# Ledger of designs, part 244: peptides against a protein of PDB entry 3JWR

Target 1, 323 residues: chain A of PDB entry 3JWR
Amino acid sequence: TRELQSLAAAVVPSAQTLKITDFSFSDFELSDLETALCTIRMFTDLNLVQNFQMKHEVLCRWILSVKKNYRKNVAYHNWRHAFNTAQCMFAALKAGKIQNKLTDLEILALLIAALSHDLDHRGVNNSYIQRSEHPLAQLYCHSIMEHHHFDQCLMILNSPGNQILSGLSIEEYKTTLKIIKQAILATDLALYIKRRGEFFELIRKNQFNLEDPHQKELFLAMLMTACDLSAITKPWPIQQRIAELVATEFFDQGDRERKELNIEPTDLMNREKKNKIPSMQVGFIDAICLQLYEALTHVSEDCFPLLDGCRKNRQKWQALAEQ
Target 2, 298 residues: chain A of PDB entry 3JWR as posed
Amino acid sequence: TRELQSLAAAVVPSAQTLKITDFSFSDFELSDLETALCTIRMFTDLNLVQNFQMKHEVLCRWILSVKKNYRKNVAYHNWRHAFNTAQCMFAALKAGKIQNKLTDLEILALLIAALSHDLDHRGVNNSYIQRSEHPLAQLYCHSIMEHHHFDQCLMILNSPGNQILSGLSIEEYKTTLKIIKQAILATDLALYIKRRGEFFELIRKNQFNLEDPHQKELFLAMLMTACDLSAITKPWPIQQRIAELVATEFWEQGDQVGFIDFVCTQLYEALTHVSEDCFPLLDGCRKNRQKWQALAEQ

## One batch from the design tools (peptide; made by RFdiffusion4, then SolubleMPNN)

Design b2_p19_3_s2 (from b2_p19_3, 14 letters changed)
Fold by OpenDDE base, seed 4:
Structure b2_p19_3_s2 (fold): chain B 323 residues (1-323), chain A 19 residues (1-19)
Amino acid sequence: as target 1 above (323 residues)
Amino acid sequence: SAEREALAKKFAEELAEAE
């Protein structure tokens, strides 16, 4: 395609030029082509292209395939969200120095997972899918969408001309897919809530050890969540804009819940409760985000900008809630 | 805190319902 030709022939700017190492990164000004170029740079600078002998054209095709399999009519859970999740992962690995704590296969898996974690997202949550009796709800009982996202990821990885993992041994391939699956499934916040206590307790007791396979898996799950939620850490103008996108998508779901399911939506998804957004954001930060970024910062102090950003945004939301 | 956990569960339920 013309798009593939353009991407494959383009000079990929440095990570410094693209600012993709910055935790404060914003994609708002970037074209789709530029987001793809950023993605290539992430793979390159993480040594994934070299270490796993990725063909440039195959990587380009894969990126475009992933992007294509995000819906354009979804306000928040689209390619830009996945791209921002991956960028946060890249920043955490590089600037946050998490790269030094992980294997190349884990890094490969996390980057693929970050880009793929919301593939074919429909702008509605698992509860809606379940309550609407969607065919996907018949396939999966829990983490319905996350299983679907992984299935989409696997489909793309196995598609002709998209096989970026073809340079891996059989064992490396199996390991990578296992980690990708676990990472994508970990983005279900219900699973995060179930598992985070163990992680926080290990950190609190100073017993956290990445050499333990179970703790490694737990950390990768927490890191995925930290990147998935990283919008809450962004500079205030960026945070506000992203919060508007999230609210738009949630209100769209709430409107559908009223119309299609004849239920009153929760405050989070209720357009009539838009005045509660600031207080809900404070609650979200306190309940979900702060402890995670605190714990991540304990694993690597260089991840502090995420925690600092989260704290700053809490103050901003609190100020709005008091008005 | 118990309050944080209760709020987290509520958000998780709302978000699990939202995601």
Scores: peptide ipSAE 0.032, ipTM 0.684, DockQ to the pose 0.297; fails the geometry check
Fold by OpenDDE base, seed 3:
Structure b2_p19_3_s2 (fold): chain B 323 residues (1-323), chain A 19 residues (1-19)
Amino acid sequence: as target 1 above (323 residues)
Amino acid sequence: SAEREALAKKFAEELAEAE
């Protein structure tokens, strides 16, 4: 395609020029082409292209295929969300110095997972899929959409001309797919809530050890969640704009719940209760976000900007809630 | 706190429902 030719021929700017190592990064001003260039830079600077012998054209095609398999009519869970998740992962690996704690296969898997974790997202949650009796709800009992996202990821990875993992051995390939699957499934917040207590307790007791395979898996899951939720850490103007996108998508679901399912939506998805957004954001930060970024900062102090951003946004949301 | 955990579950359900 013309798009592929343009991307493959383009000079990829440095990570410094693209500012993709910054935790304060925003994609709002970037074109789709620039987001793809940023993604190439992430793979290159993490040494994934060299170490796994990726062909440039294949990587470009894969990135464009991933982007294409996000829906444009979904307000939040689109390519830009996946891209921002991957950028946060890149920043955590580089600026946060987590790269030094992980294997190349783990880094490869995390980056692929971050970009792929919401593939073909429909702008509705697992509860809606279940209640609507969608065919996917018959295939999977839990983490319905995350299983679908992984299936989409696997489909793309195996598509002709998109096989960025062709340079891996069979064992490396199996390991990578296992980690990708685990990482995508970990983005189900229900699983996060179930598992986070173990992670926080290990940190609290100073017993956290990345050399333990179980603890490594747990950490990768927590890191995925931290990147997936990273919008809450962004500078206030960025946070506020992203929160509006999230609210738009949730309200669209609530409208569909009323129309299609004849149910009253929860406050979070109820357009009529938009005035509760600030207080709900404070609750979300307190219940979900703060402890995660505290724990992540404990693993690597260079991740502090995520925690600091989350704290600052809590203050901003609290001030609005008091208004 | 138990309240924070309950709120977390609610948000996780709402967000896991949203994700």
Scores: peptide ipSAE 0.035, ipTM 0.701, DockQ to the pose 0.285; fails the geometry check
Fold by OpenDDE base, seed 5:
Structure b2_p19_3_s2 (fold): chain B 323 residues (1-323), chain A 19 residues (1-19)
Amino acid sequence: as target 1 above (323 residues)
Amino acid sequence: SAEREALAKKFAEELAEAE
């Protein structure tokens, strides 16, 4: 395609030029082509292209395929969200120095998972899918959308000309797919809530050990969540704008809940309760985000900008809630 | 705190109900 030709022929700027190592990164000013270039740079600078012998054209095609399989009519859970999740992963690996704690296969899997974790997201949550009796709800009992995202990820990875994993041995391939699946499934916040206590307790007791396979898996799950939620850590102007996108998507779901399901939406998804957004954001930060970024910072102190950003945004939201 | 966990569960449920 013309798009593929343009991407494959383009000069890929440095990570420094693209600022993709920065935790404060914003994609708002970037074109779709530039987001694809950033993605190429992430694979390159993580040594994934070289170590796994990825063909440049195949990588370009894969990136474009992933991007194409996000919906444009979804306010928040679109390609830009996936891209920002991957960028945060890249920043955490590089600037946060987590790269040194992981294997190349784990890094490969996490980057693919971050880009793929919301593939074909419909702008509605698992509860809506279940309540609407969607066909997907018949296939999976829990983490319905995350299973679908993984299925979409596999479909793309196995598509002709998109096989970025073709340079892997059969064992490496199996391992990578396992980690990708676990990482995508970990983005279900319900699973995060179930598992985070174990992670926090290991940190609190100073018993956390990445050499333990179970703890490694747990850490990868927490890291995925930290990247998925990383919008809450961004500089205030970026955070505020992303929060508006999230609110838009949630209100769209709430409107559909009223219309299609004849139910009153929760305050989070109720357009009439938009004045509660600041207080809800404070609650979200306190309940979900702060402890995660505290724990992550304990694993790697260089991740502190994520925690600091989260704290600063809590203050900003609290100030708005008091008005 | 149990309250943070309850809020987290509620938010996760609301977000899992939202996600």
Scores: peptide ipSAE 0.031, ipTM 0.687, DockQ to the pose 0.292; fails the geometry check
Fold by OpenDDE base, seed 2:
Structure b2_p19_3_s2 (fold): chain B 323 residues (1-323), chain A 19 residues (1-19)
Amino acid sequence: as target 1 above (323 residues)
Amino acid sequence: SAEREALAKKFAEELAEAE
């Protein structure tokens, strides 16, 4: 395609020029081509292209295939969300110095997972899929969409000309796919809530050890969630804009719940309750986000900008809630 | 804190009901 030719022939700017190492990064001003260039730079600077002998054209095709398999008519869970998740992962690995704590296969898996974790997202949550009796709800009982996202990820990875993992041994390939699957499934916030207590207790007790395979898996899950939710850490103007996208998607679901399921939506998805957004954001930060970024900062102090951003945005949302 | 955990559970329930 012309798009592939343009991407493959383009000079890839440095991470410094692209600012993709910054926790304050915004994609708002970037074209789709520039987001693809950023993604190439992430793979390159993490040494993934070299270490796993990726062909440049294959990587370019894979990136474009991933981007193509996000829906354009979804307000938040689209390519830009996946891209921002991956950028936060890159920043956490580089600026947050988590790269030195992980294997190359884990880093490869996390980056692929971050880009792929919401593939073919339909702008509705697992509850809606289940209640609407969607065919996917017949295939999976729990984490319905996350299983679907992984299936889409696997399909793309195995598609002709998209096989970025062809340079891996059979064992490396199996390991990578296992980690990708676990990482994508970990983005189910329900699973995060179930597992985070174990992580926080390990941190609190100073018993956290990445050399333990179980704790490593747990950490990768927490890191995925931290990147997936990283919009809450962004500078206030960026946070506000992303919160609007999230609200739009949730309200669209709520509208569908009324129309298609004849149910009253929850406040979070109720367009008529938009005045509760600031207080709900404070609640979300307190309930879900703060402890995670505190724990992550304990693992790596260089991740502090995520925690600091989250705290600052809490203050901003609280001020709005008091008006 | 116990308060954060209680809020998390409520939010998780709301999210689980919503998600």
Scores: peptide ipSAE 0.032, ipTM 0.678, DockQ to the pose 0.301; fails the geometry check

Design b2_p19_3_s3 (from b2_p19_3, 14 letters changed)
Fold by OpenDDE base, seed 1:
Structure b2_p19_3_s3 (fold): chain B 323 residues (1-323), chain A 19 residues (1-19)
Amino acid sequence: as target 1 above (323 residues)
Amino acid sequence: SAERQAVEAFFAEEIAAAE
């Protein structure tokens, strides 16, 4: 395709030029082509292209395939969200120095998972899928959308010309897929809430050990969530804009719940409660975000910018809630 | 806080679907 030719022939700027190592990164000014170039740079600078013998054209095709399988009519859970999740992962690995704590296979899996974790997202949560009796709810009992995202990820990885994992041994391939699946499933916030207590307790007791396979898996799950929610850590203008996108998508779901299911939406998805967004954001930060970024910072102090950003945005939202 | 509880309640529905 013309798009593939353009991407494959383009000079890929440095990570420094693209600013993809910055926790303060914004994609707002970037074209779709530039987001793809950034993605190539992430794979290259993490040594994934070299270590796993990826062909440049195959990687380009894979990136474009992933991007194509996000919906444009979804306000938030689109390619830009996936891209920003991956960028935060890259920044956490590089600037946050988490790269040194992980294997190459884990890094490979995390980056693929970050880009793929919301594939074919429909702008509605698992509760809506279940309540609407969607066909997907018949296929999966738990984490419905996350299983679907993984299935889409696997489909793309196995598609002709998209096989970026073809350079792996059978064992490496199996390991990578296992980690990808676990990482994508971990983006279900319900699972995060279920598992985070164990992680926080390990940190509190100073018993956290990445050499333990179970704790490693737990950490990867927490890291995925930290990247998935990283919009809350961004500089205020970026945070505010992304919060508007999230609210738009949630309100769209709420409108559908009223129309299609005759259900009164929860406050977070109720358009009539738009004035409560600031206070709800404070609640979200306190309930979900702060402790995670605190714990992550304990694992790697270089991740402090995420925590600092989260704290600053809490203050901003609180100030708005008081007006 | 009340807001924290509201957020937690929102995700409780998702938790029920995941457990």
Scores: peptide ipSAE 0.236, ipTM 0.858, DockQ to the pose 0.700
Fold by OpenDDE base, seed 4:
Structure b2_p19_3_s3 (fold): chain B 323 residues (1-323), chain A 19 residues (1-19)
Amino acid sequence: as target 1 above (323 residues)
Amino acid sequence: SAERQAVEAFFAEEIAAAE
């Protein structure tokens, strides 16, 4: 395609030029082509292209395929969200120095997972899918959308001309897919809530050990969530804009819940409660975000900008809530 | 806090769906 030709022929700017190592990164000013170029740079600078012998054209095609399989009519859970998740992962790996703690296969899996974790998202959560008796709810028992996301990820990875994992051995391939699946499933925030206590306790007790396979898996899950929620860490102007996108999508779901399911939506999805957004954001930060970024910073102090950003945004939201 | 409880309540259905 013309798009593929353009991407494949383009000079890929440095990570410095693209600012993709910055935790404060914003994609708002970037074209779709530029987001794809950024993605190529992430793979390159993480040594994934070299180590796993990725063909440039195949990588380009894969990136475009992933982007294509995000819906444009979804306010928040679209390609830009996935791209920002991946960028945060890249920044955490490079600037946050987590790269030094992980294997190449884990890094490969995490980057693929970050880009793929919301593939074909419908703009509604698992509760809605379940309550609406959507066909997907018949296929999967729990984490319905996350299973679907992984299925889409696998489909793309196996599509002709998109096989970026073709350079892997059978064992490496199996390992990578396992980690990708676990990472995507970990983005179910419900699962995060269920598992995070174990992680926080290990950190608190100074018993956290990445050499333990179970703890490694747990860490990768927490890292995925940290990147998935990283909008909350962004500079305030960026945070506000993203919060608007999230609110839009949530309110759209709430409207559908009223109309289609005859359900009164929760406050977070209730358009009539829009004045509660600041206080709800504070609640979200306190309930979900702060401890995670604190724990992540304990694992790698160079991830502090994420925690600092989260704290700063809490202050900003609190100030608005008091008005 | 009341805010924290509200957020936790929001995810209750999602948690149930993940069990």
Scores: peptide ipSAE 0.227, ipTM 0.850, DockQ to the pose 0.667
Fold by OpenDDE base, seed 3:
Formats: sequence, C-alpha cells, structure tokens
Structure b2_p19_3_s3 (fold): chain B 323 residues (1-323), chain A 19 residues (1-19)
Amino acid sequence: as target 1 above (323 residues)
Amino acid sequence: SAERQAVEAFFAEEIAAAE
C-alpha cells in the first residue's frame, strides 16, 4: 500500500526528537504516520530489531496492521490508547530503567502486548459482553475481551508479511507468545485487583525478587497495568482531555445498557452522573492507581514521574470535586 | 469514600467474571 511505502521509506527520527522517552509525552499533535514512526523507534532503541532480526518492511506492515485493527468509532480504546500504552512502556523501560531488569524476550513481549492489548476493542467492558450474550461470551468465561485481544494479536503476528517474530527460535517464539498472552490478560483490571495484593505485600516486606519466575510474571502484569492506566499520570491538560474520552466511551456504554439491555448503568457509565466525574476520578486514583505507582517507584525510583503525575492529578480532580 | 466504593463496585462485576 501507499501508506506502507511511505512509512518504510521514511527516516525515523531519534527518540529524543520524538520525545518518546518522556513520561509527559502526548500524542495529540501526532499524525498516524508519526505514531507509526514512534513505534518503529521504540522497537529499534530497545534493540529488538537487531536482536531478533526484524525486517524493516515486515515491522512497518505489522505496525500498520495493528493500527488498522483498532476501531475508529471507539472514543478511547483505539489505536491512540494502545500507542500511548506502548509509549509509557518504552518510557518505563528507558527513562524508568526497567530495561535493565528484564530479558530481551520479555521486553519484546511487553512492547507487542502493549500495542496489541486492546485490539478490536468495541468500546464496552466484559460485563456488557456477558450481559448482552455476545458470541465471545460463549468462547471465554473470564477476561472475555482480553482473550479476544490476544486472539487478534496472534492472528496479526501470523498473517503473511506481518511475521515480526520469524527470526526467533521455536523456543523463543513459544516463550514470547506466553508472555504476550499473560501480559494482555493482565490488562483485565479485575485480574489486577485480584493479584495486586501479592505484589504490594512483597514490596512492603522487602521480599520482592525479579529472579523468582512467579514474581517476574507478577511484575510484568503490574507493569502492563501501570502503562495501561498511565493517562492518569499525564500533565493535567492531557489527563483532562483523556478523561473526557474515557467518560465519552463509558457513557456510550451506559446509553447502550439502557437501550439494549434495559438496565440502569453504574455511576461511572451514567451520563446523568457527569457532575460526579471529578469525585469518581479521585476515587479511581485512590482505589486503583496510587498504590500501583508507589510500588512501581519502589522497584525503580526512576518511575517517580508516574507517581508524581498521579498525585498531582488527584489534587486537580479533588479541587474540581469541591466546586 | 463513597466514590471509592463506587469504583470498587464497578469492578466487582468484572472481578466476578474473571474468577
């Protein structure tokens, strides 16, 4: 395609020029082409292209395929969300110095997972999928959408001309897919809530050890969540804009719940409760976000900007809630 | 807080679905 030709022929700017190492990064001003260029840079600077012998054209095609398989009519869970998740992962690996704690296969898997973790997202959560008796609910009992996202990821990875993992040995390939699956499934916030206590306790007791395979897996899951939720850490203008996108999507689901399922939506998805957004954001930060970024910062102090951003946005939302 | 409880309740259904 012309798009592929343009991308493949383009000079990829440095990570410094693209500012993709910054935790404060915003994609708002970027074209789709520029987001693809950023993604190439992430793979390159993490040494993934070199170490796994990726063909440039194949990587370009894969990126465009991933982007194409996000829906444009979904307010938040679209390509830009996936891209921002991956950018946060890149920043955490580089600026946050987590790269030094992980294997190349783990890094490869995490980056692929971050970009792929919401593929073909439909703008509704697992509860809606279950209640609507969607065909996917018959295939998977738990983490329905995350299983679907992984299936989409696998489909793309195996598609002709998109096989960025073709340079891996069979064992490396199996390991990478295992980690990708685990990472994508970990983005189910229900699983995060279920597992986070173990992670926080290990940190609290100073028993956290990345040399333990179980703890490594747990950390990768927590890191995925930290990147997935990283909008909450962004500078206030960015945070506020993203929160509007999230609210839009949630309210769209709530409207559908009323119309299609004849149920009253939860407050988070109830358009009539729009005035409660600031208070609910404070609640979300307290219930879900703060402890995670505190724990992540404990693992790597260079991740502090995520925690600091989260705290600052809590203050901003609290101020709005008091108005 | 009530807001925290609302957030937790929001995910409660998802938690049940994930178990």
Scores: peptide ipSAE 0.257, ipTM 0.861, DockQ to the pose 0.657
Fold by OpenDDE base, seed 5:
Structure b2_p19_3_s3 (fold): chain B 323 residues (1-323), chain A 19 residues (1-19)
Amino acid sequence: as target 1 above (323 residues)
Amino acid sequence: SAERQAVEAFFAEEIAAAE
């Protein structure tokens, strides 16, 4: 395609030029082509292209395929969300110095997972899928959408001309897919809530050890969630804009719940409760976000900008809630 | 707070969907 030709022939700017190492990164000003170039740079600077012998054209095609399999009519869970998740992962690995704590296969898996974790997202949560008796709810009992995202990820990875993992051994391939699956499934916030207590307790007791395979798996899950939620850490103007996108998608679901399911939506998805967004954001930060970024900062102090951003945005939301 | 409870209730539904 013309798009592939343009991407494959383009000069890829440095990570410094693209500012993709910054935790404060914003994609708002970037074209789709530029987001793809950023993604290439992430793979290159993490040594994934070299270490796993990726062909440039195949990587370009894969990126474009991933982007194409996000829906354009979804307000938040689109390519830009996946791209921002991957960028946060890149920043956490580089600037946050987590790269030094992980294997190349884990890094490869995390980056693929971050880009793929919401593939074909439909702008509704698992509860809606279940309550609407969607066909996907018949295929999967738990983490319905996350299983679907992984299936889409696997489909793309196995598609002709998109096989970025073809340079891996059979064992490396199996390991990578296992980690990708676990990482994508970990983005189910229900699973995060279920598992986070173990992680926080290990940190509290100073017993956290990445050499333990179970704790490594747990950490990768927490890291994925931290990147998935990283919008809450962004500079205030960026955070506000992203919060509007989230609210739009949630309210669209709430409207559908009223119309299609004849149910009253929860406050977070109730358009009539839009004036409660600031206080709900404070509640979200306190219930879900703060302790995660605190724990992540304990693992790597260089991740502090995420925690600091989260704290600053809490203050901003609290100030709005008090008006 | 009531808002924290709303957030917790939302996630409780998601947890239920994941059970």
Scores: peptide ipSAE 0.227, ipTM 0.849, DockQ to the pose 0.635

